Peptides against a protein of PDB entry 5Z08. Designs and how they scored, part 101

Target 1, 168 residues: chain A of PDB entry 5Z08
Amino acid sequence: RQKDEWAKKTSSLMKQLDWFIGEHLGAMLAAEELGGPVVGELMEIDPDDLSAGFNAHGKLKKATSQPDLDRRQRRIDDIWGPQDEQGQAHKRKRGADEALAASAEMRDLIEQLMNKLVEAGGDNSATYVEIPRESAAARFLVRSKVAMFHPNDARRLRLVDFGRDLDD
Target 2, 222 residues: chain B of PDB entry 5Z08
Amino acid sequence: GLPRLIDAIEEASKIPAKRRQTPIKPTIEKLTTHLYTHGASPDSLLRLADLLTLRNHLDQASLAAITRNLYPSSTVSDEVVLRFIGALGHGQLKPTLALQALFLRWLVMVYHLLENPGVLGQVYGVLFDLLDTAAIRPQLCHLLALVTRRKHVRPFRIQAILTLSRQTGGDPNLTGLLRVFKNYYPEIIVGDATKGRASAFKHPDPQWRQHLDEIQQRRSEA

## One batch from the design tools (peptide; aimed at target 1 Q16)

Design b2_p30_4_s4 (made by RFdiffusion4, then SolubleMPNN; from b2_p30_4, 12 letters changed)
Fold by OpenDDE base, seed 4:
Structure b2_p30_4_s4 (fold): chain B 168 residues (1-168), chain C 222 residues (1-222), chain A 30 residues (1-30)
Amino acid sequence: as target 1 above (168 residues)
Amino acid sequence: as target 2 above (222 residues)
Amino acid sequence: MDLLLSLLSPEQQLRLFIEEISVLRRKAEL
């Protein structure tokens, strides 16, 4: 009975987390990946307050022209630049697609991290998930103090073991 | 009344100090005097919490003065609490660490007036994860000492305190918090981390408490 | 989670979700 209640509550929280990721976090992660603001820097301000508070130093630092940054900047400009009505629709679609991709990446990463922690059975060395890159999602998990990089390998990420009890 | 003073400050907060037609200081002084005399209602507390926590053009001295006079005339809602909690940590949009320390101090001083003290227990992880921020650590440890329950005492938190205690050379506030943890789990091996001086987590401002009690007493008589 | 938790930063919100889920999952497995 109590286990069933915990399972139900877990399921409910997972759904809420999925909603949070999909409806809020995904877009912010996508923006960060595209060289936009770091997640959380913008959302605490009402859009109206954002418009008022961007001093001239809130210039999107022109991404220093590393060739890969130029391609990213072009993508940003393609997503956010002034375009005709068709271009705006395509930009909105691309932005939505990037947000969906970021949401999916975050969900998958959380799932992998949680699964690895369970599978490790207390072996900390086995708790690491190998990540293909340091993504906005991975950085966000670390900033959230939910995950930690391996000290010697930034491609290895582990979940903090929040579930371990002293009675265990 | 207090709402009109808040209105004036809210409007002024939208405007850079150099562009204000009138100095804000006299209005802040009127507000702080009013707060000192009458306290703030729940609604006024919420509005003031927004002014204190959201990025605006108010100067730090004014924000600090408001915070120091933020006497609740009644209870403190979960929303007010969470506004202050949300304002904690590092970020360009967050209040200064000095102001955050004042918020934490305020939460300690009004803890007994919270409508739901359990709300702090729900956000315990958020608070705990800020222990590495030296500027707010004293007040944060005090708040955590009030909030900590058995369910919050976890192996990862014990290890985190122990690690941070070593890194800080035995911060007495961390030692104090670790003693609180030991009250729930006496078997916790803390080694030398508890042998040092611990903070007693005494009330931060007895005069403020007395004045708060006077304001609260007037509410009970009404 | 309480709607009021939206007053927290995204990092703070995620932190609370993951901790609570982790605790509950562990309890359900015991």
Scores: peptide ipSAE 0.673, ipTM 0.895, DockQ to the pose 0.714
OpenDDE base, seeds 1, 2, 3, 5: peptide ipSAE 0.670, 0.671, 0.670, 0.670; ipTM 0.896, 0.897, 0.897, 0.895

Design b2_p30_5 (made by RFdiffusion4)
Pose (drawn by RFdiffusion4):
Structure b2_p30_5 (pose): chain A 102 residues (1-31, 98-168), chain B 214 residues (1-190, 199-222), chain P 30 residues (1-30)
Amino acid sequence: RQKDEWAKKTSSLMKQLDWFIGEHLGAMLAAEALAASAEMRDLIEQLMNKLVEAGGDNSATYVEIPRESAAARFLVRSKVAMFHPNDARRLRLVDFGRDLDD
Amino acid sequence: GLPRLIDAIEEASKIPAKRRQTPIKPTIEKLTTHLYTHGASPDSLLRLADLLTLRNHLDQASLAAITRNLYPSSTVSDEVVLRFIGALGHGQLKPTLALQALFLRWLVMVYHLLENPGVLGQVYGVLFDLLDTAAIRPQLCHLLALVTRRKHVRPFRIQAILTLSRQTGGDPNLTGLLRVFKNYYPEIIVSAFKHPDPQWRQHLDEIQQRRSEA
Amino acid sequence: AEEEEVARLREEGEEALERSLERVRQRLAA
């Protein structure tokens, strides 16, 4: 099957993203850098792992967030995540993976 | 003759205007004239795109003059297209929003000359996520309308464009893009973009006809 | 100071453009 290529591509891309977060983004977030990289990655991992965990239940895809987390602000500003409209301490990913003809 | 002019504009591009041993306006005009007559080769286009895209000491009037006369001879590379895509939106590395509108207008006018028009499809999200920026929204919508294929019409983008249409009180350029979206998914709840400058289209056609000669 | 800032920003811009181009080429090859 063609499945492990979609796995190989994902494991390869995940590493490239983590490299980008550590090398470039954490330092930008500081204005320590190492702390910012770890929390951004943990947050993205939590965000992505949940979006699929819901499959169809769009309501269950929110993760609790500290009050003034800069990682969530960046992710919302970059249009990769969205706050819950009723309160801003829960967050969801934008659901890039959902497709009508997937 | 053209590369020499670019070499001069490149050097002047590195130092401030008052420290220039010569005024650059005469050299910018020579370049503008040459581009009007002969077009820009693929390589010259790449160098001009760097000058238009990277932060340098060139003034706005000179950059706009160059952009307005950027008629390609032959084709437009991915390297050129991506530099203009990377120049879009807010950020200290990026050019003014006014120049960005000119670049987007230019990409629509040269869309048929791209060596790899699919490259715009590979950066579709980069173009789409910028629709909130009103200063460049009309030009963004026209370009997105040409670039949209079925694979790009995803539910999150459908919802995002509907929300933006409501919040802006109904931008006709947004509804024009939604029309293109509906052509792929009629299930969706309901300006047919014209060429932005016909004289420029005509002048480009004249220059492009030289490709048939050998 | 202004000239040095512009030179720094130009260099960062060149690197950003190269990174963008490489990513897009990898996606095209895919």

Design b2_p30_5_s1 (made by RFdiffusion4, then SolubleMPNN; from b2_p30_5, 16 letters changed)
Fold by OpenDDE base, seed 2:
Structure b2_p30_5_s1 (fold): chain B 168 residues (1-168), chain C 222 residues (1-222), chain A 30 residues (1-30)
Amino acid sequence: as target 1 above (168 residues)
Amino acid sequence: as target 2 above (222 residues)
Amino acid sequence: MEEEEIEALRKKQEEELKRFMELVRQLREE
C-alpha cells in the first residue's frame, strides 16, 4: 500500500519534472549554454559584462567588438524572441534543437544521478556520476542545492542527501 | 532547569573571576550537560547568545564549552543569528577570533534549523568583508558557500576573492567559495585545481550532527 | 513583461526543484 502510493507519487513527480524540463528548463539551459543568462535570479548585470565573461583575474573581459554580443543576444532572441522573418526559422530551429539537446542532457543527468543513488545503497562515495563537461544542467542542479560536486573533482556530481548529506 | 542555570551564569559573568564567591565551573558543567541532553529552546538560545557575544567576565574555555554544546532543541531565530554575526570582526569589545570561528562553525551546523535562512543573505556583505581575517576564513567560506545566491555574486566580489586567493597562495577555502561563484558565472576561471585543492565544505562535526538530529527528533515526538 | 515572466519561470523552477528534491529524499528513504 505505502509502496504503491510512493510509486504513484514518484511517477507523477517524474512526469511533472519531465514536462518542466521539456517546456521550460531546456530552453533556459540552452540559453545559458549559448552564453545567455544563468537560470535563476536575474541579476541586473550589464549584458555586456555577462557576454564578455571574466578573465583569469576576475576582470570582466572588455566587450570586444559588437558582433559577438549580437550573436548571443540573437541566440537568446531566437529562443525567446517573437516569431518574425524567414531567416529566424533556421535560428529558431537551432534554438529549438539546442533546447531539445539541453532537455535531453538534463533528463539523462537526473536519471544517472538517481540510478547511482539507488545503486550505492547508502554509500555516499558511490553516488557520484562522472560528467563529461560542466554543463548548464549540472550547474543548475548545484545552484538549486539538489546536487553537489565532488570537493576535489568537478567532473563528479552527486545528489544532495537531504537526510544525511547536507553535511557529509 | 536551564533558565536557572543561565541566571546563575549571567550573574557570575558580571563579576571578575577573582571576586566571585563561588567557582562558576560547576555551573558551566551543569549547563553544558543540560544542553547536551536536552538542547536549548529559542529563548534560552538568545540568552546564551548574549553570554557568548557580549563582553563579560566569563573565561574563554567556558565560552567555548557552551558553544560546543549549543544544540538547538527547535529553530534558530534571526535575532540569535544576528547576535553571532554582530560579534564577528576585530575590536576590543568583540569575542576572540577563536571563539568567532566556533560561532561560524555553529552557524554552518545549524543552518538547516534557521527560521529564515535569508537573514544570512542580508548580511552577506558583512561576512564577505571578513574574508581577510585568516583565523575565521575556513568557517566563513563554508558559511558563505551555503548562503551564496546569484545576487551576491558580483564582479567586485569575484575580483576580491581572486586577489585574496593570490595573496594567500591559493587558500583552498577561497578556491571552494570561488567554485560556488562559478555555478552562477561559468566564465570564472577557477585557477588550475591541480595546484590548489578546493575545500569540500564537509560537515565540520558528524558526531555533533548526529546528536543534534537525536535532540530534534525528541521534539517532533513530543 | 519579460522580467515578470522570468520571475514566474524562476518560481516555477524553484517549485519543481523542491518537488524533485522531495522525490530524491523519498527515493533515499526506500
Scores: peptide ipSAE 0.028, ipTM 0.667, DockQ to the pose 0.047
OpenDDE base, seeds 1, 3, 4, 5: peptide ipSAE 0.032, 0.027, 0.025, 0.034; ipTM 0.671, 0.666, 0.253, 0.677; seeds 1, 3, 5 fail the geometry check

Design b2_p30_5_s2 (made by RFdiffusion4, then SolubleMPNN; from b2_p30_5, 18 letters changed; failed a check: too like the target's own chain)
Amino acid sequence: MEDEEIERLREEQERQLELFRKLVEELRKL

Design b2_p30_5_s3 (made by RFdiffusion4, then SolubleMPNN; from b2_p30_5, 14 letters changed)
Fold by OpenDDE base, seed 4:
Structure b2_p30_5_s3 (fold): chain B 168 residues (1-168), chain C 222 residues (1-222), chain A 30 residues (1-30)
Amino acid sequence: as target 1 above (168 residues)
Amino acid sequence: as target 2 above (222 residues)
Amino acid sequence: AEEERIRALAEEQRRELERFLELVRQQQAE
């Protein structure tokens, strides 16, 4: 009975979270990944604002950062390229695609974090997920106080143990 | 339009109040009404940032009124941000600490509209070094809570904030900022300083936010 | 209004996630 109630509650929360990620958070995370505003307690990003290309006057100097950053920066440059009418439709589509990608990344990250928490069986050292990058998703979870980075390794992320911090 | 109002205020700002032929208050009221209704474009924001941050003959009430109505109609440029950051701290040429607190509050409230949030990360040290200034500390801690990344959480800053927290008797805003630091470094022993009430860094003005959102929505429809 | 709603929703989802994690922890402790 309790397991079933927990499973139902967990499933319901996961569905709500999944909905939130898909409908709202994904777009905000995509905006952050694209150099937009940082998703936080103060961030109200309309998904439609992602389609509204940020105005061109910010000369992002080409910082030669790593190739995967270059691909996103190219995508940013492609998203921020000259606003031809065809460019707006492509921008909207790319914005939507980035929102979907960010949503998927957040879902996957949460799933991994939860799985590691369950697998660890109370061993906090085993609760860390290795993340390939400091994503907007990872940053969001940390800012939201849901996750924390390993103190010595920013590639290791774990869920915050809220239960222990209440008993201490 | 807004540019003409700014022009008039810029010209008036060069002249001491006693030497002005016409009172500036009606023009300030028109400006603030316009800002409230339509917001400020990036260009107008820059001009207004200069009016707010540079020493001029505008009265503090007028400057505060402009700041309270400084709704961006679009994004906030790095240049605008840097004007406000440059205006922080002590100095004869700097705005009053009360006005600086309003600037920091404004930056918090428009943080999501920054063209490049990373600009604040670049000036993190400047912001952090102002934490000893009690008059701006609440808003400064809130801004730092938004801006802080792992790269900023350094041992010397951890120690500095712990020391300052002890010196201030556990300022809730510092405790709040320490909790942000602890997200990146869980091992931060926030001693007795964090047993206190931490600031939740809630949005400073929900009504202002709602009104900003309305202004921003009108832009997406145009 | 919509952004406030999103923020409120984000805060709600954060709280729900916190509650979820608390429930997961409670189950691991049983």
Scores: peptide ipSAE 0.029, ipTM 0.233, DockQ to the pose 0.027
OpenDDE base, seeds 1, 2, 3, 5: peptide ipSAE 0.028, 0.027, 0.028, 0.027; ipTM 0.275, 0.223, 0.224, 0.247; seeds 2, 3, 5 fail the geometry check

Design b2_p30_5_s4 (made by RFdiffusion4, then SolubleMPNN; from b2_p30_5, 18 letters changed)
Fold by OpenDDE base, seed 4:
Structure b2_p30_5_s4 (fold): chain B 168 residues (1-168), chain C 222 residues (1-222), chain A 30 residues (1-30)
Amino acid sequence: as target 1 above (168 residues)
Amino acid sequence: as target 2 above (222 residues)
Amino acid sequence: SEAARVAELAAQQREELERFLALVRELQAE
């Protein structure tokens, strides 16, 4: 009974999270990937800072040379610039596609993180998911203190352990 | 309105209770009712923070009642945060430790409404150095658990918390904070002193949270 | 207002995050 209630609660929370990811977070993450505002209450990332990119620690990279700023600014301008009618439809579609992609990435990442947590059986060293890139999704989870990068490897992400009694 | 209630309380706070012409309790009740219903604007929060943190003639029950109903209707400014942080610790001019614990609890409960959460990170050392104060330690550890970043997890602080954990017989709140540290540095050896139950740092008052969310929601609809 | 929308989104993010964290905590406790 308790396990069933937990499973039901878990399922409900996952559905709500899935909805949130699909309806809101995905678009915001896509915007972040495109150099838009960073998602999450904890980091006022100046759009100008987003253009500089994030280091492996989620810190803004110093705005290196003009070209990367120009690429991101172009992307921002391509995304947010004055849209001619034809450009608007393509831009909306591209934005929607990017939001869907970001949503899918977030869902997949959460699933992987949760699966690894369950599989690890309490071994924190085994809870790391290898991420191919530092995505907006990964950064969001880290900023949100839901996940953390491996201290020595930014390609490894795990859920933050909030609950286990230090039995280790 | 709320400003007038604050005005009345500010004036009353300057006068010893025995010398007041009128009891302040009814005004405090009106204030707390108003705060419960509508929350406090940033400006009102600042004024209330001063009333709560500065030495005045308000009784502890009134101060506690205000603190328990200190729902922000909007954001919490750095200035408000710093008033509460400045009120922490030992000193004749500082609020009671009981009231300080309520302030820390409040900061935990409104952490998500801070205009700049980084402000707490800037005063991290001040907060951390108060961990030896048992009366505020539970709420302080909870706040630190929210505030702690990798940059704060320094060897001397690791050692300090380990030492304090040993001295306290493994305070679950310290163990919980050490766990937060270990999240940033997995190599932290949690010795025997940290064997035991860690605080999960659950929300201190779910009902308060729900009511805060209702107040905040009204702002979004306006 | 745009500000209200951002605030609402932030509130929703927080709520969903808290739920997610709660979920993670529950998963870690089994």
Scores: peptide ipSAE 0.026, ipTM 0.250, DockQ to the pose 0.076
OpenDDE base, seeds 1, 2, 3, 5: peptide ipSAE 0.018, 0.020, 0.022, 0.024; ipTM 0.229, 0.221, 0.210, 0.214; seeds 1, 3, 5 fail the geometry check

Design b2_p30_6 (made by RFdiffusion4)
Pose (drawn by RFdiffusion4):
Structure b2_p30_6 (pose): chain A 102 residues (1-31, 98-168), chain B 214 residues (1-190, 199-222), chain P 30 residues (1-30)
Amino acid sequence: RQKDEWAKKTSSLMKQLDWFIGEHLGAMLAAEALAASAEMRDLIEQLMNKLVEAGGDNSATYVEIPRESAAARFLVRSKVAMFHPNDARRLRLVDFGRDLDD
Amino acid sequence: GLPRLIDAIEEASKIPAKRRQTPIKPTIEKLTTHLYTHGASPDSLLRLADLLTLRNHLDQASLAAITRNLYPSSTVSDEVVLRFIGALGHGQLKPTLALQALFLRWLVMVYHLLENPGVLGQVYGVLFDLLDTAAIRPQLCHLLALVTRRKHVRPFRIQAILTLSRQTGGDPNLTGLLRVFKNYYPEIIVSAFKHPDPQWRQHLDEIQQRRSEA
Amino acid sequence: SEAEARRRYRNLQEIDLRLKFAAGFPLTQL
């Protein structure tokens, strides 16, 4: 099957993203850098792992977030995540993977 | 004759205006005239795109003059297209929004000359996420309308464009883009973009006809 | 499944592109 290529591509891309977060983004967020990288990655991992866990239930895809988390603000500003409209301490990913003809 | 002018503009591009041993306006005019007559080669286009895209000491009037006369001879590379795409939106590395509107207008006018038009499809999300920026929204919509293929019409983008249409009170450029979206998915709840400058199109066609000569 | 793998990949790819672009990373170096 062609499946593990979609796996190989994903494991490869995950590493490239983590490199970018650690090398470039954590330092930008500081303005320590290492702490910002770890929390951003943990948050993205939690965000992505849940979006698929819901499959169809769009309502269950919110994660709890500290009050003034800069990682969530950046993710919302970059249009990769969205706060819940009723309260801003839960967060969901934008669902890039969902496609009508997937 | 053209590369020598670019070499001069590149050097003046590195130092402030008052420290220049010569006014640059006469040299900018020579470049503008040469581009009007002969067009810009693929390589010259790349160098000009760097000058238009990177932060330098060139003034706005000179950059706009260059952008307005950026008629390609032959084709437009991905290297050139991506530099203009990377120049879009807000950030300290990026040019003014006014120049960005000119670049987006230019990409529409030269869309048929791209060596790899699919490259715009590969950055579709970069273009789309910037629709909120009103200063460049009309030009963004026109370019997105040319670039949109079925694979790009995703539910999250459908919802985002509908929300933006409601919040802006109904931007006709947004509804024009939604029309293109509906062509791929008629299930969607319901300006046919014209060429932005016909004289520029005509002048580009004249310059492009030289490619048939040998 | 393969469909889930593709969905995860697309999610990751769009995140990667948008985050690098939002941070000012050159698109020509992707």

Design b2_p30_6_s1 (made by RFdiffusion4, then SolubleMPNN; from b2_p30_6, 18 letters changed; failed a check: too like the target's own chain)
Amino acid sequence: RKEEWAKKLKTLEEIYLRLRYAAGHDLREL

Design b2_p30_6_s2 (made by RFdiffusion4, then SolubleMPNN; from b2_p30_6, 17 letters changed)
Fold by OpenDDE base, seed 1:
Structure b2_p30_6_s2 (fold): chain B 168 residues (1-168), chain C 222 residues (1-222), chain A 30 residues (1-30)
Amino acid sequence: as target 1 above (168 residues)
Amino acid sequence: as target 2 above (222 residues)
Amino acid sequence: SKKEWAKKLKTLEEIYLRLRYAAGYDLRKL
């Protein structure tokens, strides 16, 4: 009975977290990854707004056709390509795809962080997840104080130990 | 550096403004500029917490200016938190209620930087008992909204909020706090007096948060 | 164990609250 209630509450909260990541956080993470505003500066980023681009100041940028933009800016410019009707549809699709990718990355990171915390059995050295890159998702987890980088290795991320508050 | 600015302000704080040889305002401006640019180390943060919370001869505008620029460059210790909590309430030795509201707002904005977030949970009762103080209630409810966990939601506190909400004509901050309590106990009946507008407990200053994040990032790179 | 489930739930609550708040969302709506 009580275990079932904890399981139900955990499942409900996981669904709420997944919904929050998918419906809100993914688009904001995609915007940050695309050189847009840092997550939490702009609350309501439509994935369609992820099709207009962000300037270096995190403001919506019209696609400027400059060829020598860095890979990030090319990915931005690919997502934010010419405003032709086909270009806008491709931009909206790419914005949606980046939001989905960011959502998936955030979900996966949270899951890995949670799993490593359980597996480590209290060994903090075993709680690290290896991340392939410093993504917007990883940075946001750190800024939110949900996770922390290893002091000597920015490719290793661990969950913040909330445990001092959890033993009550 | 920051320690020398704090030294000068600490010495000036011991002397009434009329007896100071040099105006303190330029030193306060240098301090606030330094804090805005670099933040405060844990040691400097403790010294500034003492300066802000202990009775001294600094003017309220200077204390408010320091508080508004009190960016931690690192973590916030339990000791720093407890200085600000200990400064709350009524009394001749306490800071003004306006300054206490700024301290509570600061605690909200740095909550994620606490070395031990549980420290606020330990003093939850002390914070909760101050809800009758109207001048600090908005920021206090916001801080309590961050701190509240299932262990803090108790029948007597639910009843206390409901009673105070009725007495205040449905203060939206109390309604907001009761809604936070409902996240842990859905069965909590929010009476008719609480059907009004609930305060949204969003970050109170996104620009301050952004600037704090920039200061925190520079330290992670150093 | 019951303790493990409680720890998992509390950890998820902390994650969710911190992410929502950092993203600019209201603490009233879990």
Scores: peptide ipSAE 0.645, ipTM 0.852, DockQ to the pose 0.287
OpenDDE base, seeds 2, 3, 4, 5: peptide ipSAE 0.642, 0.643, 0.642, 0.644; ipTM 0.846, 0.852, 0.850, 0.852

Design b2_p30_6_s3 (made by RFdiffusion4, then SolubleMPNN; from b2_p30_6, 17 letters changed)
Fold by OpenDDE base, seed 5:
Structure b2_p30_6_s3 (fold): chain B 168 residues (1-168), chain C 222 residues (1-222), chain A 30 residues (1-30)
Amino acid sequence: as target 1 above (168 residues)
Amino acid sequence: as target 2 above (222 residues)
Amino acid sequence: SKEEWAKKLKTLEEIYLRLRYAAGYDLRDL
């Protein structure tokens, strides 16, 4: 009975977490990866705002027609294509694809971190996941105090052991 | 009454100071005078919490003045508490760290008026994870000292305090919080981190407490 | 085990709370 209640609650919470990652966090992570604001600095990033690109200060570029397109802006504009209707559709699709990719990366990273914590059986040295790059997802987990980098290796990430008791 | 003053300030908060037709300062002064004399009802507290915690065009001096006069006339709801907790930390949409320190100080001073003190225990992790923010650490440690229960004292949190204590050269507020942890688990090995000077977590403002008690008494007699 | 499920649930609760808070979401739905 109690095990079944915990399993049910765990399943419900996993669904809520997956929904939160997919519907909200993924777009914010994608914005950070694209040189936008750091996750949590802006409340809601519309996936459509991802398509507008960000300035060097992580602020949404207002469509001000200033001609001196900085090289980064040209690269963003080159990445996002011309401001024609087809270009806008491609921009929106790319923003959605980046949000989906960021959501998947975050889910996979959380899963790997949780699995390694379980597999390690209390050995903190065995709890590290190797990450291919310092992604927005990895940085956000550390900033959120969910995970920690290895002190000597930023390619190694571990979950904080929230479940350990003093009576254990 | 207080609701009309809040209405005027809410409308003014939507408009940049340079575009306001009327200076807001006289209305803020009326509000703070009213709050000092009568306190704020639960409904007024919620509205004021929104004004204090949401990004708007109110100046920092006005926000600080409201916070310093935010006397509850009765209880403080979970919703009001969660507004203030949600406003903590770093971010462009968050209030200044100076204002956050005033919010934490306020929560300490009104802790005995919370409808459900357990709400702070539910968000304990959020509060605890802000301990690395030096500007709010003194008030945060005081609040955590009030909120901490046995269930919150965990190995990872002990290690986090010990690490942060070393990094800060033994902050007295962290030493005080670690002593609170040790009260629940006397067997905790804290090494030299508890031998240093610790904060006593005394009431931040005895005069404010006395005035709050007067406001609370008047409502019980009415 | 019962302990493993309890640990997993607690871990998820802490992750979810921290991610929501750090993302600036409302804490009322806790």
Scores: peptide ipSAE 0.587, ipTM 0.828, DockQ to the pose 0.795
OpenDDE base, seeds 1, 2, 3, 4: peptide ipSAE 0.580, 0.559, 0.578, 0.582; ipTM 0.822, 0.791, 0.819, 0.823; seeds 2, 4 fail the geometry check

Design b2_p30_6_s4 (made by RFdiffusion4, then SolubleMPNN; from b2_p30_6, 17 letters changed; failed a check: too like the target's own chain)
Amino acid sequence: RKKEWAKKLKTLEEIYLRLTYAAGFDLRDL

